# Peptides against a protein of PDB entry 3B8E: the designs that were tried, part 49

Target 1, 230 residues: chain A of PDB entry 3B8E
Amino acid sequence: PFLIFIIANIPLPLGTVTILCIDLGTDMVPAISLAYEQAESDIMKRQPRNPKTDKLVNEQLISMAYGQIGMIQALGGFFTYFVILAENGFLPIHLLGLRVNWDDRWINDVEDSYGQQWTYEQRKIVEFTCHTPFFVTIVVVQWADLVICKTRRNSVFQQGMKNKILIFGLFEETALAAFLSYCPGMGVALRMYPLKPTWWFCAFPYSLLIFVYDEVRKLIIRRRPGGWVE

## One batch from the design tools (peptide; aimed at target 1 M71 I72 F79 P92)

Design b1_p24_5 (made by RFdiffusion4)
Pose (drawn by RFdiffusion4):
Structure b1_p24_5 (pose): chain A 230 residues (1-230), chain P 24 residues (1-24)
Amino acid sequence: as target 1 above (230 residues)
Amino acid sequence: SHFYLVIFFVIFVVLTIVLFFFIL
């Protein structure tokens, strides 16, 4: 968000005070939950994990979580950013502009008068909004993530999907998300009431591709055991 | 507005296909 927020002055899609509410507020219990996820094979069958080569965090990880999924998620919430403006003053070709606040009204876009009314408001489309829908969209993509990372080599199919803990936290997350998105008050120091019917399902089209994606690779990693690029 | 939406959706579809293709 902030990166693009610089390449093309298209208003702060994700908020800072909003970031400190996902890793430190949303994905919390899920990260914990992952720990309770059980085995994946006869573990006591493998040589001790060398310490110099086989690390914990590496390319294998980063590439598959920063340069792969981290992207597909990115579009999703970025996509929702537009819809959150689109059904309000969509600039899929417009936008790209510094939105000052000492001016008050004097400018707008796409047949409007947004000002002191729609200036305290001109931002109410990302503050109370956009950020929110983007926020939720990130949680919404985090579902399939917290299930494609539930396993490391087995289809959630022929593999237990019985992580009582995760499940009851995958909701304890998705729910908090709503309570943090409709919380009557703190919504001030935060975001605002989205349109439940759709101001949620925006990233939903994406969460899927995620689950659908890595699910194949795992099954790809298999059919071809020694594996290639995968 | 509806045309803009169509364009918008197409762009994201294309970008998604490109991204997947790139990853593959």

Design b1_p24_5_s1 (made by RFdiffusion4, then SolubleMPNN; from b1_p24_5, 20 letters changed)
Fold by OpenDDE base, seed 5:
Structure b1_p24_5_s1 (fold): chain B 230 residues (1-230), chain A 24 residues (1-24)
Amino acid sequence: as target 1 above (230 residues)
Amino acid sequence: KEELLEKLRELFEKLLKELLEKLE
């Protein structure tokens, strides 16, 4: 997310507060839940053929899988960001290179894609309007991520939702997202302005994509044990 | 906590601007 901000010179899609909420609020309980999750029986009971090489390969494969999930998550966040800005008159193509003028408080006549001029204050309101839905998008996508992380080989349909800590984590992050999105004063205090309820659903296609991706991955692993997709 | 978060935000934004200026 940060790299796209730098490379494309677009308005900041994710604020520091949002990052802190992700790291301290949404990721902590899920991480604990995964630590207490019983390891998948087939992974833990299977003796490595070569303990030195197989362990390293497995760590790399896990890292790649999480990297891919993170990319999908970021894509979902940026999608939401661009949709919101487009609804406010800023088409994605117009945002490219706009950051310099966007962040200049002395420029009060930045034009949108339709020729409307925006003051610095108005622009910042729109920018901060993007922070909340970006956060919410991350939370919604994390639902899928947390569920799929329960297993590496077995389908979610086989393992089910038995971990109470994980379930609690899902509720906690959702409650936090709702609190930050709708509690009065969050716009002023945390620069997270209220979110339209429809934006909660904007991330659902990406959550579904993650589920499909992981199920396909697991299916390949089950069919081709020892393959490059583990 | 809110005040601290705001200060952190401001600091982060400042750092980002400085980094971007150095990269240009």
Scores: peptide ipSAE 0.006, ipTM 0.267, DockQ to the pose 0.022
OpenDDE base, seeds 1, 2, 3, 4: peptide ipSAE 0.000, 0.005, 0.000, 0.000; ipTM 0.196, 0.262, 0.244, 0.225

Design b1_p24_5_s2 (made by RFdiffusion4, then SolubleMPNN; from b1_p24_5, 19 letters changed)
Fold by OpenDDE base, seed 4:
Structure b1_p24_5_s2 (fold): chain B 230 residues (1-230), chain A 24 residues (1-24)
Amino acid sequence: as target 1 above (230 residues)
Amino acid sequence: KEELLKELKEKFEKLLKELLEKLL
């Protein structure tokens, strides 16, 4: 998020405090949940056919999968950001290079894509209105990531949701997202304004995309044992 | 109930702002 903010010179899509909440709040409990995940019965029962090559391939595939999931998460967050700004009159193309004028306190006549002038205060309200939905989008997409990371080969439908720590992680992330979104004063303290309930659903297509991606990946692994995807 | 929730929200936001101004 922050890299695209710098490169594209767009208004800040995600606040620094929100980034800290992701790194310390939403990523930590999932990481712990994965560490305590009972190894998939297949992972423990299959001796690596070649301990050197199969370990390296598996590490590369895990790294690639996490990298791809992280890209989908970022795309989901940016989609939500651009939708909110577009609904407020700022089309994505108009946001390119707008940062300098957007962050200038002395410019009170920044025009949107429709010629409406926005004061500094109005712009900051819209910016901070984007922070919470962006965060919530990441959390909702992380639900899918957590659920798919439970298994390497088996479908989620085969393994089920028996890990209590994983379930706890999902509830913790959701509770944190709800707290940051709806607790009074978060707009002042964290620059996270209250989220309309409808925006929780904006991330669902991306969560579904992650599920479909992982199920297809796992299906390929199951059908082509010893293929380049394993 | 909505008016009471709004009033409580405003009081809490004010209190939080005052606390933040004292702590930060």
Scores: peptide ipSAE 0.008, ipTM 0.308, DockQ to the pose 0.015
OpenDDE base, seeds 1, 2, 3, 5: peptide ipSAE 0.007, 0.000, 0.000, 0.000; ipTM 0.296, 0.260, 0.253, 0.258

Design b1_p24_5_s3 (made by RFdiffusion4, then SolubleMPNN; from b1_p24_5, 21 letters changed)
Fold by OpenDDE base, seed 3:
Structure b1_p24_5_s3 (fold): chain B 230 residues (1-230), chain A 24 residues (1-24)
Amino acid sequence: as target 1 above (230 residues)
Amino acid sequence: KEKLLKELKEEFEKKLKELLEKLE
C-alpha cells in the first residue's frame, strides 16, 4: 500500500500507525508460529535432513506465499480506497499526482473530478475516512487466510499450538480493528474515522479471491508434487 | 526494511503514547 502511495503520488490511503498495526499483526503471528514450529521440530528427534537447504527452501516458500497474500490484501485495500474516493467525487485517474496539492494546507480549492472545490479540512476528512475501511479490508482478508491455514494445515501441522497462535492473532487483529474503528477519539488520535458496517462487506470478494487462489494453488501442488509452488 | 520498521515502530509508540494521554 505504501509503495503505491509513493509511486502513484496519490493521497495517503493508509495511516502510518495502521500500516504498522498491519505489519506487526500480519508478520508477527507468522513469525511466532514459525518459531514455535521450529522449536517443536527440534524437539522431534527426526534426523536432521540437510538443514541448510530445507530451511532455505521453506523460508523462501513461506516468504513467497506471504508476499502473494500481502499483494492481494493490498489490492483489496486499494479497491476500497478508490471506491470511497470515487463516491466522494475523486475518480482514480484524478488522484494520480494529486498528493502534492492534497497535502498542502494553503490550497483550499482542490477540485474533484466533477469540479467541486475541496478545502484542506474536507480533503483530510475524506482521506481519514479511507484509513479505517482499508485496515478493516485487510483484516477481513486475513480471516480468509486463517481459514485456509486452518482447513489444510491441519493435515500438515498436527501440533495444536500453531492453531492457537493463529486464532489468537486473528482475535487480536479483529479486536484491534474494532477498537480503532469504533472507539471515540480515534479519528483525532489515529486519523481513523468510524466505519459504517456496510464497508465490512466490501472485503468479502477479496476474501473469496484468496480462498479461490489458495484452492487453485493447492490443486496445482496436488497435481505436481515436488513442484516450485510447494 | 529494518530501518523502515524501526521508524514505524517509533511512530507507533509515539501515537500510542498520545492516545493513552488522551484517554487519561
Scores: peptide ipSAE 0.006, ipTM 0.258, DockQ to the pose 0.017
OpenDDE base, seeds 1, 2, 4, 5: peptide ipSAE 0.000, 0.000, 0.000, 0.005; ipTM 0.258, 0.257, 0.238, 0.245; seed 4 fails the geometry check

Design b1_p24_5_s4 (made by RFdiffusion4, then SolubleMPNN; from b1_p24_5, 21 letters changed)
Fold by OpenDDE base, seed 5:
Structure b1_p24_5_s4 (fold): chain B 230 residues (1-230), chain A 24 residues (1-24)
Amino acid sequence: as target 1 above (230 residues)
Amino acid sequence: KEKLLKELKEEFEKKLKELLKKLE
């Protein structure tokens, strides 16, 4: 997310506070839940054919899978960001290179895609309006990520939602997202302005994409044991 | 509910701004 902000010179899509809320609020409990999750019987009980090579390959494959999920998550966040800015008059093409003028407090006549002029204060309100839905998008996508991370080989439909800690993590991150989105004063304190309920659903296609991706991946692993997709 | 939430938000934001100004 931060790299795209620098490269494209777009208004900041995700604030420092939001990042902290992700790292400390949404990721910690899920990480603990996964640590206490009983390792999938198929992964832990299978003796590696070659302990040195198979362990390294598995670590690389896990890292790649998480990297891909993270990319889909980022795409979901940016999609939400661009939709919100477009609804406020800033089309994606117009945002390219706009950061310099956007962040300049002395420029109060930045034009949107429709010729409307925006003051610095108005621009910052719109920017901060993007922080909350970006966060919420991450949370909604993390629902899928947490569920798929419960298993590496078995389908989610086979394993089910039995881990109480994982379920608690899902509720915790959702409650945090709701609190940050709708609690009065969050716009001033955290630069997270209230979110329309419709934006919660904006991330659902990306969550579904992650589920489909992981189920397909797991299906390939089951059909081709020892393949490059493990 | 939305009107009440908006009013509460505005009041809370004013109070927070005042507190932040005192901390600066």
Scores: peptide ipSAE 0.007, ipTM 0.245, DockQ to the pose 0.015
OpenDDE base, seeds 1, 2, 3, 4: peptide ipSAE 0.000, 0.000, 0.006, 0.000; ipTM 0.268, 0.260, 0.258, 0.230

Design b1_p24_6 (made by RFdiffusion4)
Pose (drawn by RFdiffusion4):
Structure b1_p24_6 (pose): chain A 230 residues (1-230), chain P 24 residues (1-24)
Amino acid sequence: as target 1 above (230 residues)
Amino acid sequence: STFFHLIFIFVFFFILLFVFLFFL
């Protein structure tokens, strides 16, 4: 968000005070939950994990979580950013502009008068909004992530999907997300009431592709055991 | 018009996604 927020002055899609509410507020219990996820094979069958080569974090990981999924998620929330403006003052070709606040009203876009009214408001589309829908969309994509990372080589199909803990936290996350999105008050130091019917399902189209994606690779990694690029 | 723009956004993002997946 902030990266694009520079390449094309298209208003702060994700908020800073908003970032400190996902890794340190949303994905919390899920990250914990992952730990309770059980085995994946006869483990005591493998040679001790060397320490110099087989690391914990590496390309294999980063590439598949920063350069792969981290992207697909990115679009999703970034997509919802537009819909959150679109059904209000969409600028899929417009937008790209510095939105000052000492001016008050003097400017706008796409047949409007947004000012002191829609200036305190002009931002109420990302502050109380956009950030929020983007926020939720991130949680929404984090579902399938917290299930495609639940396993490392087995389809969630012929593999236990019985992580009582994760499940009951996958909701304890998605729910908090709503309570943090409709919390009558703190919503001030935070975001605002989204349109439940849709101001949620925006990233929903995406969470799928995620689950659908890696699910194939795992099954790809298999059918071809020695594996290639996968 | 709104619907057209929305369709455009959709198509645009799906094209971007498709391209990205192709690179993968």

Design b1_p24_6_s1 (made by RFdiffusion4, then SolubleMPNN; from b1_p24_6, 18 letters changed)
Fold by OpenDDE base, seed 2:
Structure b1_p24_6_s1 (fold): chain B 230 residues (1-230), chain A 24 residues (1-24)
Amino acid sequence: as target 1 above (230 residues)
Amino acid sequence: LKEELLKLLREYFDKLLEEYLKKL
């Protein structure tokens, strides 16, 4: 997210507080839940692992999974960001290079894609209105990612939701997202303005896409054990 | 006191963001 902000020179999609809430809040319990589930799955694997080859494969699989998940989460967040800005008159193409003028407090006549002029205060309200939906989009996408990461090879439908820690993590991140989105004073304290309930659904297509992608991936791995997709 | 503390926190986070932007 932050690299795209710098390279594309767009208005800031994620505040420092939202980044901290992702890194310290929403990712911590999911990471713990995945660590416990991997440990449980590894204990249940009856075959003696070759500690050299299987450790390297596991580290590569974990790094690729987290890297791919992080990219899809970022894409979902950016989609929500671009939708909100487009609804407020700023088309994605118009946002390219706009950051310099957007962040300048002395420029009160920044034009949108339709020629409407925006004051600095109005622009910052729209920017901070994007921070909360971006965060919520990451949480909603993480629901799918957590359900996906639960099993390396088995379908979610085969293993079911037996991991109580995973279920607790899903409730905690959802409760945190609801608290940050709707608690009075979060707009002033965290620059996270209240979220319209409709924006929770903006992430659902991405969550579904990730879910379908991983079920297809797992299906391919089951049909072709030892393929390059592992 | 609460508003001053919130202002100080905002200034701190803005400074942190600027430092991160300079390191990139």
Scores: peptide ipSAE 0.006, ipTM 0.299, DockQ to the pose 0.021
OpenDDE base, seeds 1, 3, 4, 5: peptide ipSAE 0.006, 0.000, 0.000, 0.000; ipTM 0.292, 0.199, 0.198, 0.186

Design b1_p24_6_s2 (made by RFdiffusion4, then SolubleMPNN; from b1_p24_6, 20 letters changed)
Fold by OpenDDE base, seed 2:
Structure b1_p24_6_s2 (fold): chain B 230 residues (1-230), chain A 24 residues (1-24)
Amino acid sequence: as target 1 above (230 residues)
Amino acid sequence: RLEELLKELEKKVNEELEKLLKEL
């Protein structure tokens, strides 16, 4: 998120403190749950013939899964960010290069894509309005990503949701998201303004798309082992 | 192969991130 903010010169999609809450808070328990589930799956699939090589492969798989999840989550967050800004009159193309004027407190006549002028305070309200939905979108996308990453090759429907740690992690991250979104003072402390319940559903189409895509990918891998899709 | 390409892309992105973070 912060890189895209710098490279594209767009308004800040997610506050630094909120990013830290994601990286250190919401991602930790899910990552642990995935590590346990992968370890359990790998123990069940192959007797470790060589503990050193198999451990290295597993660590690489965990690192790859975590990094891919993070990228997909970021894409989901940016999708929600662009939707919110577009609904407020700022189309994605118009946001490119706008940061300098957006963050300038002395410019109170920044025009949106429709010619409406926005004061500094109004712009910051819209910016901070994006932070909470961005965060919640990451959590909702993470639900799907955790479910799909539960198995690398098998369908979720085949293995089921037997991992109690994963289920606990999903509830914990959801509870944390609700707390950060609705607790009084979070708007001041974390620049996370209260979230309308409707914004929780903004990520669902994206999560569903990822879920369907991954299930199709897994199906193709099962039907054509060694294909370019791997 | 796609997973490998994605992993390479991720690695490149992370390396560029680390460079940018070091420059900041």
Scores: peptide ipSAE 0.014, ipTM 0.306, DockQ to the pose 0.029
OpenDDE base, seeds 1, 3, 4, 5: peptide ipSAE 0.000, 0.014, 0.014, 0.007; ipTM 0.211, 0.278, 0.291, 0.279; seeds 3, 4 fail the geometry check

Design b1_p24_6_s3 (made by RFdiffusion4, then SolubleMPNN; from b1_p24_6, 19 letters changed)
Fold by OpenDDE base, seed 1:
Structure b1_p24_6_s3 (fold): chain B 230 residues (1-230), chain A 24 residues (1-24)
Amino acid sequence: as target 1 above (230 residues)
Amino acid sequence: RKEKLLEELRKKTEELLEELLKKL
């Protein structure tokens, strides 16, 4: 997300506070929940043919899968960001290169895509209004990620949601997202302005995409044991 | 006054966080 901000010179889609909330609030508890997840029986029962090479290959495949999921998460966040800015009059094309003027306190006449002038304060309110939905999008996508990471081979439908710690993690990150989104004063304190409930749904397609991606991946693994997607 | 204090606190927090993130 931050790389696209730098490269495209768009208004900041994700603030530092929001990044910390992701790293500390949404990633830690899920990671802990996964650490307590009992190893999938199929993962533990297969002796690696070569413990050194097969471990490295498996770690690489896992890292690649998580990298792909992270990319989908970022895309979901940016989608939500662009939707919100578009609803406020800033089309994606107009945002390119706008950051310099957007962040300038002395420019109070930045035009949107429809010629409406925006003061610095108004722009910052809209920017900070985007931070919360971006965060929430990450959380909603993380639901799918957390659920899919529970298993490597088995479908979520087969494994079920038996891990209470996983459920707690999902609840915690959702509660944090709701708190940061709707608690009075978060806009002033954390630059996380209140989220319209409708914005929660912007993440759902990407959450579903991750879910479908992983289910397809797992289906391929089940049908082709020992494939490179494992 | 409360809003100004909160804004100042926010700015300081952000500066600290940015500094921490730069060190990490």
Scores: peptide ipSAE 0.017, ipTM 0.376, DockQ to the pose 0.021
OpenDDE base, seeds 2, 3, 4, 5: peptide ipSAE 0.009, 0.014, 0.015, 0.009; ipTM 0.316, 0.338, 0.348, 0.314

Design b1_p24_6_s4 (made by RFdiffusion4, then SolubleMPNN; from b1_p24_6, 19 letters changed)
Fold by OpenDDE base, seed 4:
Structure b1_p24_6_s4 (fold): chain B 230 residues (1-230), chain A 24 residues (1-24)
Amino acid sequence: as target 1 above (230 residues)
Amino acid sequence: KKEELLKLLKELIDKLLEEYLKSL
């Protein structure tokens, strides 16, 4: 998110505080839950045919899969960001290069895509209105990520939701997201304005995309054992 | 032990969040 903010020079889509909350709140408990995940029975039972090469291939494939999932997560957050800004009159194309004027407190006549002038205060309200939905979008997409990471080869439908620690992690992330989104004072303290309940659903297509991606990946692995996708 | 660790971690996160909120 922050890299795209710099490169595209757009208004800040995700605040530093929200990033910190992701790193400390939403990633830590899930990471622990995954560390304690019982390896899929197939992972533990299948001795690597070649321990050196198969380990390297597996590490590369895992890293690529997580990298792709991370990109989908970021895209989900940015989608939510662009939708909110578009609903407030700022089309995506207009946001390119706008940051300099957007962040200047002395410019009170920044025009949107429709010629409406926005004061600094109004712009910051809209910006902070984006922070919470972006964060929540990441959390909702992470639900899918955590669920798919539970299984390496088997479908989620085959493995089921047996890990209580993972389930706890999902609830913790959700509770944190709800707290940050709806607790009084968070708009001032964390620059996270209250989220309309409808915005929770903006991430669902991306969660579904992650599920579909992972199921397709796993299907390929099952159909082509020993292939480059393993 | 795992449940206790998760509980401790949650408590730590909650404390960090509270301290952060107090620092603002």
Scores: peptide ipSAE 0.006, ipTM 0.229, DockQ to the pose 0.014
OpenDDE base, seeds 1, 2, 3, 5: peptide ipSAE 0.009, 0.005, 0.000, 0.000; ipTM 0.253, 0.235, 0.192, 0.249; seed 1 fails the geometry check

Design b1_p24_7 (made by RFdiffusion4)
Pose (drawn by RFdiffusion4):
Structure b1_p24_7 (pose): chain A 230 residues (1-230), chain P 24 residues (1-24)
Amino acid sequence: as target 1 above (230 residues)
Amino acid sequence: SSSLFSSLFFIFVIFLIFTVFLLF
């Protein structure tokens, strides 16, 4: 968000005070939950994990979580950003502009008068909104993530999907998300009431491709055991 | 409304194209 927020002055899609509410507020219990996920094979069958080569965090990880999924998620919440403006004052070709606040009204876009009314408001489309829908969209993509990372080499199919803990936290996350999105009050120091019918399902089209994606690779990693690029 | 829907579908297509690119 902030990166694009610089390349093309298209208003702060994700908020800072909003970031400190996902890794430190949303994905919390799920990260914990992952720990309770059980085995994946006869473990006591493998040589001790060498310490110099086989690490914990590496390319194999970063590439598949920063350069792969991290992206597909990115679009999703970024896509919702537009819909959150679109059904209000879409600028899929417009937008790209510094939105000052000492001016008050004097400017707008796409047949409007947004000002002191829609200036305190011109931002109420990302503050109370956009950030919110983007926020939720991120949670919404975090579902399939917290299930494609549930396993490391087995289809969630022929593999237990019985992580009682995760499941009851996958909701204890998705729910909090709503309570943090409709919390009557603290919504001030935060975001605002989205349109439940759709101001949620926006990233939903994406969460899928995620689950659909890595699910194949795992099954790809298999059918070809020694594996290639995968 | 027609402009909105056209813009939405346009955005959607752009995002799909970028999705395909990221996948491959």

Design b1_p24_7_s1 (made by RFdiffusion4, then SolubleMPNN; from b1_p24_7, 23 letters changed)
Fold by OpenDDE base, seed 1:
Structure b1_p24_7_s1 (fold): chain B 230 residues (1-230), chain A 24 residues (1-24)
Amino acid sequence: as target 1 above (230 residues)
Amino acid sequence: EEKKQKLLEEVRKKVEELLKEVIS
């Protein structure tokens, strides 16, 4: 997200505080919950052909899969960001290169896509309004990520949601997201302004995309054991 | 703020250069 912010020179989609909330609140607890997930029987029973090379290859494949999931998460966040800014009069194409003027407190007549002038304060409010939805989008997408990460071969439908710690992790990150989104004073304290409930749904397509991606991946693995996808 | 913008511009240039190297 930060790289796109710099490259595209758009208003900041994700604030530092929001990043910290992701790292500490939405990444750490779910990661711990995964440590308590029951090991997949196939993973534990599979002996590597070559302990050195097969481990490395498997780690690379896992890393690549997580990288792809992370990319989908970022895309989901940016989608939500663009939706909110568009709802406030800033179309995506208009945001390109706008950051310099956007962040200048002495420019109080920045025009949106419809010719409406925005003061610095108004722009910062809408910017900070984007931080919360971006965060929430990451959380919602992480639901799918967390659920799919518990297995490598078996479908989520086969293994189910038996881990209470995993469910707790999902609940905790959701509760944190709700707290940060709706608790009074968060706009001032954390620059996270209240989120419209409808904006939660912006993440769902990407959550579903991750879920479908992983299920398809696992299906391929099941149909072609020993393939490169595993 | 001006220093910040200058730094961001420098970072942007470096990222663009890196991207060009990766794409090339």
Scores: peptide ipSAE 0.000, ipTM 0.210, DockQ to the pose 0.033
OpenDDE base, seeds 2, 3, 4, 5: peptide ipSAE 0.000, 0.000, 0.000, 0.000; ipTM 0.220, 0.251, 0.208, 0.202; seed 5 fails the geometry check

Design b1_p24_7_s2 (made by RFdiffusion4, then SolubleMPNN; from b1_p24_7, 21 letters changed)
Fold by OpenDDE base, seed 2:
Structure b1_p24_7_s2 (fold): chain B 230 residues (1-230), chain A 24 residues (1-24)
Amino acid sequence: as target 1 above (230 residues)
Amino acid sequence: KEELEKALKEVKEEVDKKLEEVLS
């Protein structure tokens, strides 16, 4: 998110501290899941195949899959961000290059896509209004991982362990999202304003997208064993 | 809660300052 902010020069979709919370908090669940999958793969690959090459390939494939899921999550967050800004009069195209004027405290007449002028304070309220739903979107998209794990063709033991870790992680993320969204002072501390419950549903299409992605991936793996999508 | 809010605010201000330095 921050890289896109810099490259596109758009208003910051998510606060830096919140980004760090995502990177350090929410990404731990995928990282733990990846570590377990690697460890399990190492146990399964103790068969006489060239262990170094096969391990490297599998680690790369798993890393790519999680990277793709992460990209879909980011897209979901950005979608929510753009929807909120569009509802407030800022179309996505208009946001390109707007950051310089957006962040300037001395400019109080930034125009939206419809010619309405926005003060610095008004712009920052809208910006901070985007932070919470962006984060919540990421969390809700993570719920798709629960469904993905349930549909994986792993051993009952592997699924059980992954499910417990995943359920715990999802619970923690959801609790964190609720805390950051509704705890007093978070607007001041983290620039995360309270979120209307309706915005929790904005992420559901992306949760479905991840589900569909995983099912398609599984289908490809079944049809083309040893492919790059494993 | 107030202590946590204060601590988070301080961290945020520091991060924002560093970010401004990097973006300058």
Scores: peptide ipSAE 0.006, ipTM 0.267, DockQ to the pose 0.020
OpenDDE base, seeds 1, 3, 4, 5: peptide ipSAE 0.000, 0.000, 0.000, 0.000; ipTM 0.206, 0.204, 0.222, 0.205; seed 1 fails the geometry check

